# Peptides against a protein of PDB entry 1EMU: the designs that were tried, part 38

Target 1, 132 residues: chain A of PDB entry 1EMU
Amino acid sequence: PPYLKWAESLHSLLDDQDGISLFRTFLKQEGCADLLDFWFACTGFRKLEPCDSNEEKRLKLARAIYRKYILDNNGIVSRQTKPATKSFIKGCIMKQLIDPAMFDQAQTEIQATMEENTYPSFLKSDIYLEYT

## One batch from the design tools (peptide; made by RFdiffusion4, then SolubleMPNN)

Design b2_p14_8_s3 (from b2_p14_8, 4 letters changed)
Fold by OpenDDE base, seed 5:
Structure b2_p14_8_s3 (fold): chain B 132 residues (1-132), chain A 14 residues (1-14)
Amino acid sequence: as target 1 above (132 residues)
Amino acid sequence: SPSDIEKEILESLL
């Protein structure tokens, strides 16, 4: 069953609608749902093909992601990303150099945080165990 | 689906 695959990798969990729902519920209870939301925002942003028709939309999205998750010094995403990574993103925003991969390093760092902390905790949580 | 969630998150930012 899918829940067994969720325990094998975070990738499997994040590729399953039910898995995502349960994991997000867990993260919300832990006050760190922004980790997952940011991760999905980065993935969605990277999938947007740069072109003349969506240039302004991509810029607005990049600014929004930056302001919500990176600029907020009290946010968990900001606390779990390296200063150099945040500085790079800030530079991209200021220079309006909006490459699809501009959030890749930050996403990697947040993914590592989930892999090392919240994901293992989720697998030991009542939410997951009662589901199985 | 994961792609639907991506879209939902991005749209919530605008």
Scores: peptide ipSAE 0.760, ipTM 0.969, DockQ to the pose 0.870
Fold by OpenDDE base, seed 3:
Structure b2_p14_8_s3 (fold): chain B 132 residues (1-132), chain A 14 residues (1-14)
Amino acid sequence: as target 1 above (132 residues)
Amino acid sequence: SPSDIEKEILESLL
């Protein structure tokens, strides 16, 4: 069943609608749902290829992602991203150089945080174990 | 689907 695949890799978990739902519920209880939301925001943002119709939208989204997750020093995402990574993103925003990959490093760092902490904890959680 | 979640999150930021 799918829940067994979720235990094999974070990728499998994040590729499953039900897995995402349970994981997000767990993260909310832990006060760190922003980790997952940011991760998906980055993925979605990267899929928005630069074009005339997307230009303004992409800029607005980039600014919003930056303000919500990177600029907020009290946020879990900000605390789990390296200063150099945050500085790079800030630079992109200030220069209005909105490359689809501008959040890639931050996403990688947040993914590592989940891999090392919240994902293993989820697999030991009542939410996951009761589902199995 | 995961892609739907991506869109929903992004839309919530606008």
Scores: peptide ipSAE 0.756, ipTM 0.969, DockQ to the pose 0.905
Fold by OpenDDE base, seed 2:
Structure b2_p14_8_s3 (fold): chain B 132 residues (1-132), chain A 14 residues (1-14)
Amino acid sequence: as target 1 above (132 residues)
Amino acid sequence: SPSDIEKEILESLL
């Protein structure tokens, strides 16, 4: 069943609607749902191919992602991303150089945080175990 | 689906 695949890899968990739902619920209880939301925001942003018609929208989205997750020093995403990574993103925003991959490094760092901490904890959680 | 989640999160930021 799918829940067994979730225990094999974070990728499998994040590729399953039910897995995402349960994991997000768990993260909310832990006060760190922003990790997952940011991860999905980065993926969604990267999929938006730059063109003349969506330039303003992409800039607006990039700014929103930056302000919500990177700029907030009290946020878990900000705390789990390296200063150089945050500075790079800030630079992109200030220069209005909005490459689809501008959040890739930050996403990688947040993914590592989940892999090392919240994902293993989820597999030991009542939420996951009751589902199995 | 995961792609739907991506879209919903992005839209919530605007």
Scores: peptide ipSAE 0.760, ipTM 0.969, DockQ to the pose 0.906
Fold by OpenDDE base, seed 4:
Structure b2_p14_8_s3 (fold): chain B 132 residues (1-132), chain A 14 residues (1-14)
Amino acid sequence: as target 1 above (132 residues)
Amino acid sequence: SPSDIEKEILESLL
């Protein structure tokens, strides 16, 4: 069953709608749902093909991601990203140089946080175990 | 789907 694959890799969990739902519920209870939301925001943002017609929209999105997750010093994403990474993102925003990959390093760091902390905890949680 | 979730999150930011 799919839930066994979820225990084998975070990738399998994040590729499954039910897995995402359960994991997000768990993260909300832990006060760190922003980790997952940011991860998906980064993935979605990277998929947006840059062109003249969507430049303004991409800039707005980048700014929104930055303000919500990176700039908020009290947020879990900000606390789990390195200062140099956040500084780079800020620089991109200030210069209005919005490369599709501008959040890649931050996403990598947040993914590592999930891999090392929240994902293992999820697999030991009542939410996951009751589902199995 | 995961791609739908991506879009929903991005749209919620605007």
Scores: peptide ipSAE 0.760, ipTM 0.969, DockQ to the pose 0.865

## One batch from the design tools (peptide; made by RFdiffusion4, then SolubleMPNN)

Design b2_p15_1_s1 (from b2_p15_1, 4 letters changed)
Fold by OpenDDE base, seed 4:
Structure b2_p15_1_s1 (fold): chain B 132 residues (1-132), chain A 15 residues (1-15)
Amino acid sequence: as target 1 above (132 residues)
Amino acid sequence: GSPESYIQEVIESLL
């Protein structure tokens, strides 16, 4: 069953809507659901191919991601991303240079946080174990 | 299901 694959890799967990739902529920209880939402925001943003017709939308989305997760110093995403990474993102926003990969480093750092902390904790949580 | 619907949900919540 899929839940066994979820225990094999975070990628498998994040590639399954049911896995995402359970993991997010766990993260909400831990006060860190923003880790997951940011990760998927970055994925969604990267999927938007730059073109004349969506430039404004991409800029708006980039600004929203920056404002909600990076600029908020009290947020867990901000606390788990390196200052240089956040500065780079800020620079992109200020210069309006909205490359599809502008959040990649931040996404990597947040992914590492999940891999090292919340993902292992999830696998030993009541939420996951009761699902199995 | 796939994560695409959740991605879209997150994106729409930001816009």
Scores: peptide ipSAE 0.771, ipTM 0.964, DockQ to the pose 0.931
Fold by OpenDDE base, seed 5:
Structure b2_p15_1_s1 (fold): chain B 132 residues (1-132), chain A 15 residues (1-15)
Amino acid sequence: as target 1 above (132 residues)
Amino acid sequence: GSPESYIQEVIESLL
């Protein structure tokens, strides 16, 4: 069943609508839901291929991601990303150079945070165990 | 895919 696959890899969990729902519920209780939302925001952003039809949307989205998750020094995403990574993103925004991969390093760092902390905790949580 | 709807929700919340 899917819940067993969720325990095998974070990727499997994040590729399942039900898994996402349960994991996000857990993260909200831990005050860490922004980790997941940021991760998916980065994924969504990267999927938007640069073209004339979505240029304005991409710029707006990049700025929104930056302002909500990176610029907020009190946010969990900001606290779990390296200064150099945040500085790079800031530079991209300031220069209006919004490459599809501009958030890749930050996404990697947040993924590592989830892998090391919240994901293992989720698998031991009442939310997950009661679902199984 | 399975996460597409959630991705869309997150993106829309930012725009």
Scores: peptide ipSAE 0.772, ipTM 0.964, DockQ to the pose 0.732
Fold by OpenDDE base, seed 3:
Structure b2_p15_1_s1 (fold): chain B 132 residues (1-132), chain A 15 residues (1-15)
Amino acid sequence: as target 1 above (132 residues)
Amino acid sequence: GSPESYIQEVIESLL
């Protein structure tokens, strides 16, 4: 069943809507749902093909991601991303250089945080175990 | 199910 695949890799968990739902519920209880939301925001942003018709949307989205997750020094995403990574993103925003890959490094760092901490904890949680 | 709907939900919440 799918829940067994979720225990094999974080990728499998994040590729399943049911897995995402359970994992997010767990993260909310831990006060760190922003890790997951940021990760998916980065994925969604990268999927937006640069073109004239979505230029405004892409810029607005990039700014929103930056303001909500990177600029907020009290946020968990900001605390779990390296200063150089945050500075790079800030630079992209200030220069209006909105490359589809501009959040890739930050996404990688947040993914590592989940891999090392919240994902293993989720697999030991009542939420996951009761689902199995 | 696929994660596409959740991705869209997150994106729309930011816009």
Scores: peptide ipSAE 0.771, ipTM 0.964, DockQ to the pose 0.926
Fold by OpenDDE base, seed 2:
Structure b2_p15_1_s1 (fold): chain B 132 residues (1-132), chain A 15 residues (1-15)
Amino acid sequence: as target 1 above (132 residues)
Amino acid sequence: GSPESYIQEVIESLL
């Protein structure tokens, strides 16, 4: 069943709508749902291929991601991303150089945070165990 | 299900 796959890899968990729902519920209780939302925001952003018709939308989205998750020094995403990574993103925003991969490093760092902390905790949580 | 709907939800919340 899918819940067993979720325990095998974070990738499997994040590739399943039901898994996402349960994991997000857990993260909300832990006060760190922004980790997941940021990760998916980055994924969604990267999927938007650069073209004339997408230029404004991509810039707006990039700015929104930056303002919500990177600029907020009190946010968990900001605290779990490296200063150099945040500086790079800021630079892209300021220069309006909106490459599809501009959030890749930040996404990787947040993914590592989840892999090392929240994901293992989720698998030990009542939310997950009661679902099984 | 797939994560596509959630991705869209997150993006829409930002725009």
Scores: peptide ipSAE 0.771, ipTM 0.964, DockQ to the pose 0.929

Design b2_p15_1_s2 (from b2_p15_1, 5 letters changed)
Fold by OpenDDE base, seed 2:
Structure b2_p15_1_s2 (fold): chain B 132 residues (1-132), chain A 15 residues (1-15)
Amino acid sequence: as target 1 above (132 residues)
Amino acid sequence: GSPESYIQEVIDSLL
């Protein structure tokens, strides 16, 4: 069943709507749902192919991601991303150089945070265990 | 299900 696959890899969990729902519920209780939301924001952003017709939309989205998750020094995403990574993103925003991969490093760092902390905790949580 | 709907939800919340 899918819940067994969720325990095998974070990738499997994040590729399943039901898994996402349960994991997000857990993260909300832990006060760190922004980790997941940021990760998916980065994924969604990267999927937008750069072209003249969506340039403004991509810039707007990049700015929104930056303001919500990177600029907020009190946020968990900001605290779990490296200063150099945040500086790079800021530079892209300021220069309006909006490459599809501009959040890749930040996404990787947040993914590592989840892999090392919240994901293992989720698998030990009542939310997950009661689902099984 | 797939994560596509959640991706859209997150993006929509940002725009």
Scores: peptide ipSAE 0.784, ipTM 0.965, DockQ to the pose 0.931
Fold by OpenDDE base, seed 3:
Structure b2_p15_1_s2 (fold): chain B 132 residues (1-132), chain A 15 residues (1-15)
Amino acid sequence: as target 1 above (132 residues)
Amino acid sequence: GSPESYIQEVIDSLL
């Protein structure tokens, strides 16, 4: 069943709508839901084609991601991303250089945080175990 | 199910 695949890799968990739902519920209880939302925001942003019709939307989205997760020094995403990474993103925003990959490093760092902390904890949680 | 719907949900919440 799918829940067994979720225990094999974080990738499998994040590629399943049911897995995402359970994991997010767990993260909300831990006050860490922003980690997951940011990760998917980065994925969604990267998938947007840089074309004339998407230019305004892409810029607006990039700014929104930056303001919500990177600029907020009290946020968990900001605390779990390196200063150089945040500085790079800020630079992209200020220069209006909105490359599809501009959040890749931050996404990688947040993914590592989940891999090392919240994902293992989720697999030991009542939420996951009761689902199995 | 696929994660596409959740991705869109997150994006929409930011715009």
Scores: peptide ipSAE 0.784, ipTM 0.965, DockQ to the pose 0.928
Fold by OpenDDE base, seed 4:
Structure b2_p15_1_s2 (fold): chain B 132 residues (1-132), chain A 15 residues (1-15)
Amino acid sequence: as target 1 above (132 residues)
Amino acid sequence: GSPESYIQEVIDSLL
């Protein structure tokens, strides 16, 4: 069943809507659902191919991601991203240079945080174990 | 299901 694949890799978990739902529920209880939301925000942003017709929307989205997750010094995403990474993102926003890959490093760092901490904890959680 | 619906949900919540 899919839940066994979730235990084999974070990728398998994040590629399954049911897995995402359970993992997010767990993260909310841990006060760190923003890790997952940010990760998917980055994925969604990167999928938006730049063109004249969506430039304003892409800029708006980039600014929203920046304001919600990076600029908030009290947020879990901000605490788990390197200063240089956050500075780079800020620079992109200020210069309005909105490359699809501008959040890649931050997404990588947040993914590492999940891999090392919240994902293993999830697999030991009542939420996951009761689902199995 | 696929994660696409959740991605869209997150994006929509930001815009």
Scores: peptide ipSAE 0.783, ipTM 0.965, DockQ to the pose 0.930
Fold by OpenDDE base, seed 5:
Parts: C-alpha cells; sequence; structure tokens
Structure b2_p15_1_s2 (fold): chain B 132 residues (1-132), chain A 15 residues (1-15)
C-alpha cells in the first residue's frame, strides 16, 4: 500500500496527494509547513519554461518565492538555507535573471533538512502511525 | 501527477 512506500522514500511521500496532506498536517503542527510549501513552489517554478507568454508570470512568481521564504530572516526556510545560496537568489532577482534553475540549490538544502529531521519524525508521528 | 494539484495551490497562493 502507498503508506508503506512513504516510509521507504521521501520522494514517494511527496508524489502522493494523500501523503502530502498528512505530511503537511504534521509539519503545520510542528510550525514548519513552509519547508514543504517552498519545496513545491520551487518545483512548480522550474516547470514553467521560459517563453514570451509566461515571462511576467515567472518574474512575479520568482519575486514572490524570494520575498516569502528567502528574504524573511525569521522564516524556517531562510534559517535552513546557506547564506551563499540566499545571496545567489537575491542576485538573480536584482538582475532579473530568472533562470528555471535559480532555486535548485535552495530546494536541495530544504530537501536535505526534511530528509534529516521532519521526514523521520513524521514516520514516528501519531498522524502517520494512526493512518497505517 | 498526484502532486500537481498541491503545486498549483502553492503557486496560486504566491501570485
Amino acid sequence: as target 1 above (132 residues)
Amino acid sequence: GSPESYIQEVIDSLL
């Protein structure tokens, strides 16, 4: 069943809408739902291929991601990303160089945070165990 | 895929 796959791989968990729902509920209770939202924001952003029709949308979205998750020094995403990574993103925004991969390093760092902390904790949580 | 709806929700919340 899907819940067993969730325990074998974070990717399996994040590729299942039911898994996402349960995991986000857990993260929200832990005050760190922004980790998951940022991760998916990066994924969504990267999927938007540069073209004339979506240029303004991509720029607006990149700025929104930056302002909400990176610029906020008190946010969990900002605290779990390296200064050099945040500086790079800031540079892209300032220069309006909106490459599809501009958030890749930050996404990787946040993924590592989830892999090392929140994901293992989720598998031990009442939310997950009661679902099984 | 399965996560597409959630991705869209996150994106919509930012725009």
Scores: peptide ipSAE 0.785, ipTM 0.966, DockQ to the pose 0.729

Design b2_p15_1_s3 (from b2_p15_1, 5 letters changed)
Fold by OpenDDE base, seed 5:
Structure b2_p15_1_s3 (fold): chain B 132 residues (1-132), chain A 15 residues (1-15)
Amino acid sequence: as target 1 above (132 residues)
Amino acid sequence: GSPESYIQEVMESLL
C-alpha cells in the first residue's frame, strides 16, 4: 500500500496526494508547513519554462517566493537555508535574472532539512501510525 | 501527477 512506500522514501511521500496531505498536517502541528510549501513552490517554479508570454508572471512569482520564504528572517525556510544561498537568490531578484533553477540550491537545503528531521519524525507520529 | 493539484494551490497562493 502507498503508506509503506512513504516510509521508504521522502520522494514517494511527496509524490502522493494523500501523503502530502498527512505530512502537511503533521508539519502544521510542528510549525514547519512552510518547508513543504516552499519545496513545492520551487518545483512549480522550475516547471515554468521561460517564454515571452510568462516572463512577467515568472518574475512576480520569483519575487513572491523570495519575499515570503527567504527574506523573512524569522521564517523556518530562511533559518534552514545558508546565507550564501539566500544571497544568490536575492541577487537574481535584484538583477531580474530569473532562471528556472534559481531556487534549486535552496530547495535542496530544505529537502535535506526534511530528510533529517521532519520526515523521520512524521513516520513516528500518531498521524502516520494511525493512518496505517 | 499526484502532487500537481497541491503545486497549483501553492503557486496560486503566491499570485
Scores: peptide ipSAE 0.777, ipTM 0.965, DockQ to the pose 0.735
Fold by OpenDDE base, seed 3:
Structure b2_p15_1_s3 (fold): chain B 132 residues (1-132), chain A 15 residues (1-15)
Amino acid sequence: as target 1 above (132 residues)
Amino acid sequence: GSPESYIQEVMESLL
């Protein structure tokens, strides 16, 4: 069943809507749902191919991601991303250089945080175990 | 199910 695949890799968990739902519920209880939301925001942003018709939307979205997750020094995402990574993103925003990959490094760092901490904890949680 | 719907939800919440 799918829940067994979720225990094999974080990738499998994040590729399943049911897995995402359970994992997010767990993260909300831990006060760190922003890790998951940011990760998916980065994925969604990267999927948007730059074109004339979506330029304004992409800029607005990039700014929103930056303001919500990177600029907020008290946020879990900001605390779990390296200063150089945050500075790079800030630079992209200030220069209006909105490359689809501009959040890739930050996404990688947040993914590592989940891999090392919240994902293993989720697999030991009542939420996951009761689902199995 | 696929994660596409959740991605869309997150993206829309930012705008």
Scores: peptide ipSAE 0.774, ipTM 0.965, DockQ to the pose 0.928
Fold by OpenDDE base, seed 2:
Structure b2_p15_1_s3 (fold): chain B 132 residues (1-132), chain A 15 residues (1-15)
Amino acid sequence: as target 1 above (132 residues)
Amino acid sequence: GSPESYIQEVMESLL
């Protein structure tokens, strides 16, 4: 069943709507749902192929992601991303150089945070265990 | 299900 796959890899968990729902519920209780939301924001952003018609939209999205998750020094995403990574993103925003991959390093760092902390904790949580 | 709907939800929440 899917819940067993979720325990095998974070990738499997994040590739399943039901898994996402349960994991997010857990993260909300832990006060760190932004980790997941940011991760998916990065994924969604990267999927947008740059072209003349969506340039403004992509810039707006990039700015929104930056303001919500990176700029907020009190936010968990900001605290779990490296200063150099945040500086790079800021630079892209300021220069309006909006490459689809501009959040890749930040996404990787947040993914590592989840892998090391929240994901293992989730698998030990009542939310997950009661679902099984 | 797939994560597409959640991705969309997150993206829409940003705008």
Scores: peptide ipSAE 0.776, ipTM 0.965, DockQ to the pose 0.928
Fold by OpenDDE base, seed 4:
Structure b2_p15_1_s3 (fold): chain B 132 residues (1-132), chain A 15 residues (1-15)
Amino acid sequence: as target 1 above (132 residues)
Amino acid sequence: GSPESYIQEVMESLL
């Protein structure tokens, strides 16, 4: 069953809507659901191929991601991303240079945080174990 | 299901 694959890799967990739902529920209880939402925001943003017709929308979206997760010093995403990474993102926003990959490093750092902390904790949580 | 619906949900929530 899929839940066994979820225990094998975070990727498998994040590639399954049911896995995402359970993991997010766990993260909400831990006060860190923003880790997951940011990760998927980055994924969604990267999927938006730049073109003349969507430039303004992409800029608006990038600003929203920056404002919600990076600029908020009290947020867990901000706390779990390196200053240089956040500065780079800020620079992209200020310069309006909105490359699809502009959040990649931040996404990597947040992914590492999940891999090292919340993902292992999830696998030993009541939420996951009761699902199995 | 796939994560696409959740991605869309997150994206829409930002705007």
Scores: peptide ipSAE 0.776, ipTM 0.965, DockQ to the pose 0.957

Design b2_p15_1_s4 (from b2_p15_1, 5 letters changed)
Fold by OpenDDE base, seed 5:
Structure b2_p15_1_s4 (fold): chain B 132 residues (1-132), chain A 15 residues (1-15)
Amino acid sequence: as target 1 above (132 residues)
Amino acid sequence: GSPESYIEEVMESLL
């Protein structure tokens, strides 16, 4: 069943709508839901191929992601990303160089945070165990 | 895919 696959890899968990729902519920209780939302924001952003029709939208989205998750020094995403990574993103925004991969390093760092902390904790949580 | 709807929700929340 899917819940067993979720325990095998974070990727499997994040590739399942039900898994996402349960994991996000857990993260909200831990005050860490922004980790998941940011991760998916990065994924969604990267999927937007640059073209004339979406250039303005991409810039707007990049700024929104930056302001919500990176610029907020009190946010969990900001606290779990390296200064150099945040500086790079800031530079991209300031220069208006909006490459689809501009958030990749930050996404990697947040993924590592989830892998090391919240994901293992989720698998031991009442939310997950009661679902199984 | 399975996560597509959630990605959409997150992206729309940023607009």
Scores: peptide ipSAE 0.766, ipTM 0.964, DockQ to the pose 0.740
Fold by OpenDDE base, seed 2:
Structure b2_p15_1_s4 (fold): chain B 132 residues (1-132), chain A 15 residues (1-15)
Amino acid sequence: as target 1 above (132 residues)
Amino acid sequence: GSPESYIEEVMESLL
């Protein structure tokens, strides 16, 4: 069943709507749902192929992601991303150089945070265990 | 299900 796959890899968990729902519920209780939301924001952003018609939209999205998750020094995403990574993103925003991959390093760092902490904790949580 | 709907939800929340 899917819940067993979720325990095998974070990738499997994040590739399942039901898994996402349960994991997010857990993260909300832990006060760190932004980790997941940011991760998916990065994925969604990268999927947008740059072209003349969506340039403004992509810039707007990039700015929104930056303001919500990176700029907020009290936010968990900001605290779990490296200063150099945040500086790079800021630079892209300021220069309006909006490459689809501009959040890749930040996404990787947040993914590592989840892999090392929240994901293992989730698998030990009442939310997950009661679902099984 | 797939994560597509959640991706869309997150993206929409940003705009």
Scores: peptide ipSAE 0.766, ipTM 0.963, DockQ to the pose 0.928
Fold by OpenDDE base, seed 3:
Structure b2_p15_1_s4 (fold): chain B 132 residues (1-132), chain A 15 residues (1-15)
Amino acid sequence: as target 1 above (132 residues)
Amino acid sequence: GSPESYIEEVMESLL
């Protein structure tokens, strides 16, 4: 069943809507749902191919991601991303250089945080175990 | 199910 695949890799968990739902519920209880939301925001942003018709939307989204997750020094995402990574993103925003990959490094760092901490904890949680 | 709907939800929440 799918829940067994979720225990094999974080990728499998994040590729399943049911897995995402359970994992997010767990993260909310831990006060760190922003890790998951940011990760998916980065994925969604990268999928938006730049074109004339979506330029304004892409800029608005990039600014929103930056303001919500990177600029907020008290946020879990900001605390779990390296200063150089945050500075790079800030630079992109200030220069209005909005490359689809501009959040890739930050996404990688947040993914590592989940891999090392919240994902293993989720697999030991009542939420996951009761689902199995 | 696929994660596409959740991605869309997150993206829309930012606008």
Scores: peptide ipSAE 0.764, ipTM 0.963, DockQ to the pose 0.928
Fold by OpenDDE base, seed 4:
Structure b2_p15_1_s4 (fold): chain B 132 residues (1-132), chain A 15 residues (1-15)
Amino acid sequence: as target 1 above (132 residues)
Amino acid sequence: GSPESYIEEVMESLL
């Protein structure tokens, strides 16, 4: 069953809507659901190919991601991303240079946080174990 | 299901 694959890799967990739902529920209880939401925001943003017709929309979206997750110093995403990474993102926003990959480093750092902390904790949580 | 619907949900929530 899929839940066994979820225990094999975070990628498998994040590639399954049911896995995402359970993991997010766990993260909400831990006060860190923003880790997951930011990760998927980065994925969604990267999937938007830049073109003349969506430039303003992409900029607006990038600003929203920046404002909600990076600029908020009280947020867990901000606390788990390196200053240089956040500075780079800020620079992109200020310069309005909105490359699809502008959040990649931040996404990597947040992914590492999940891999090292919340993902292992999830696998030993009541939420996951009761699902199995 | 796939994560695409959740991605869309997150993206829409930002705007």
Scores: peptide ipSAE 0.766, ipTM 0.964, DockQ to the pose 0.927

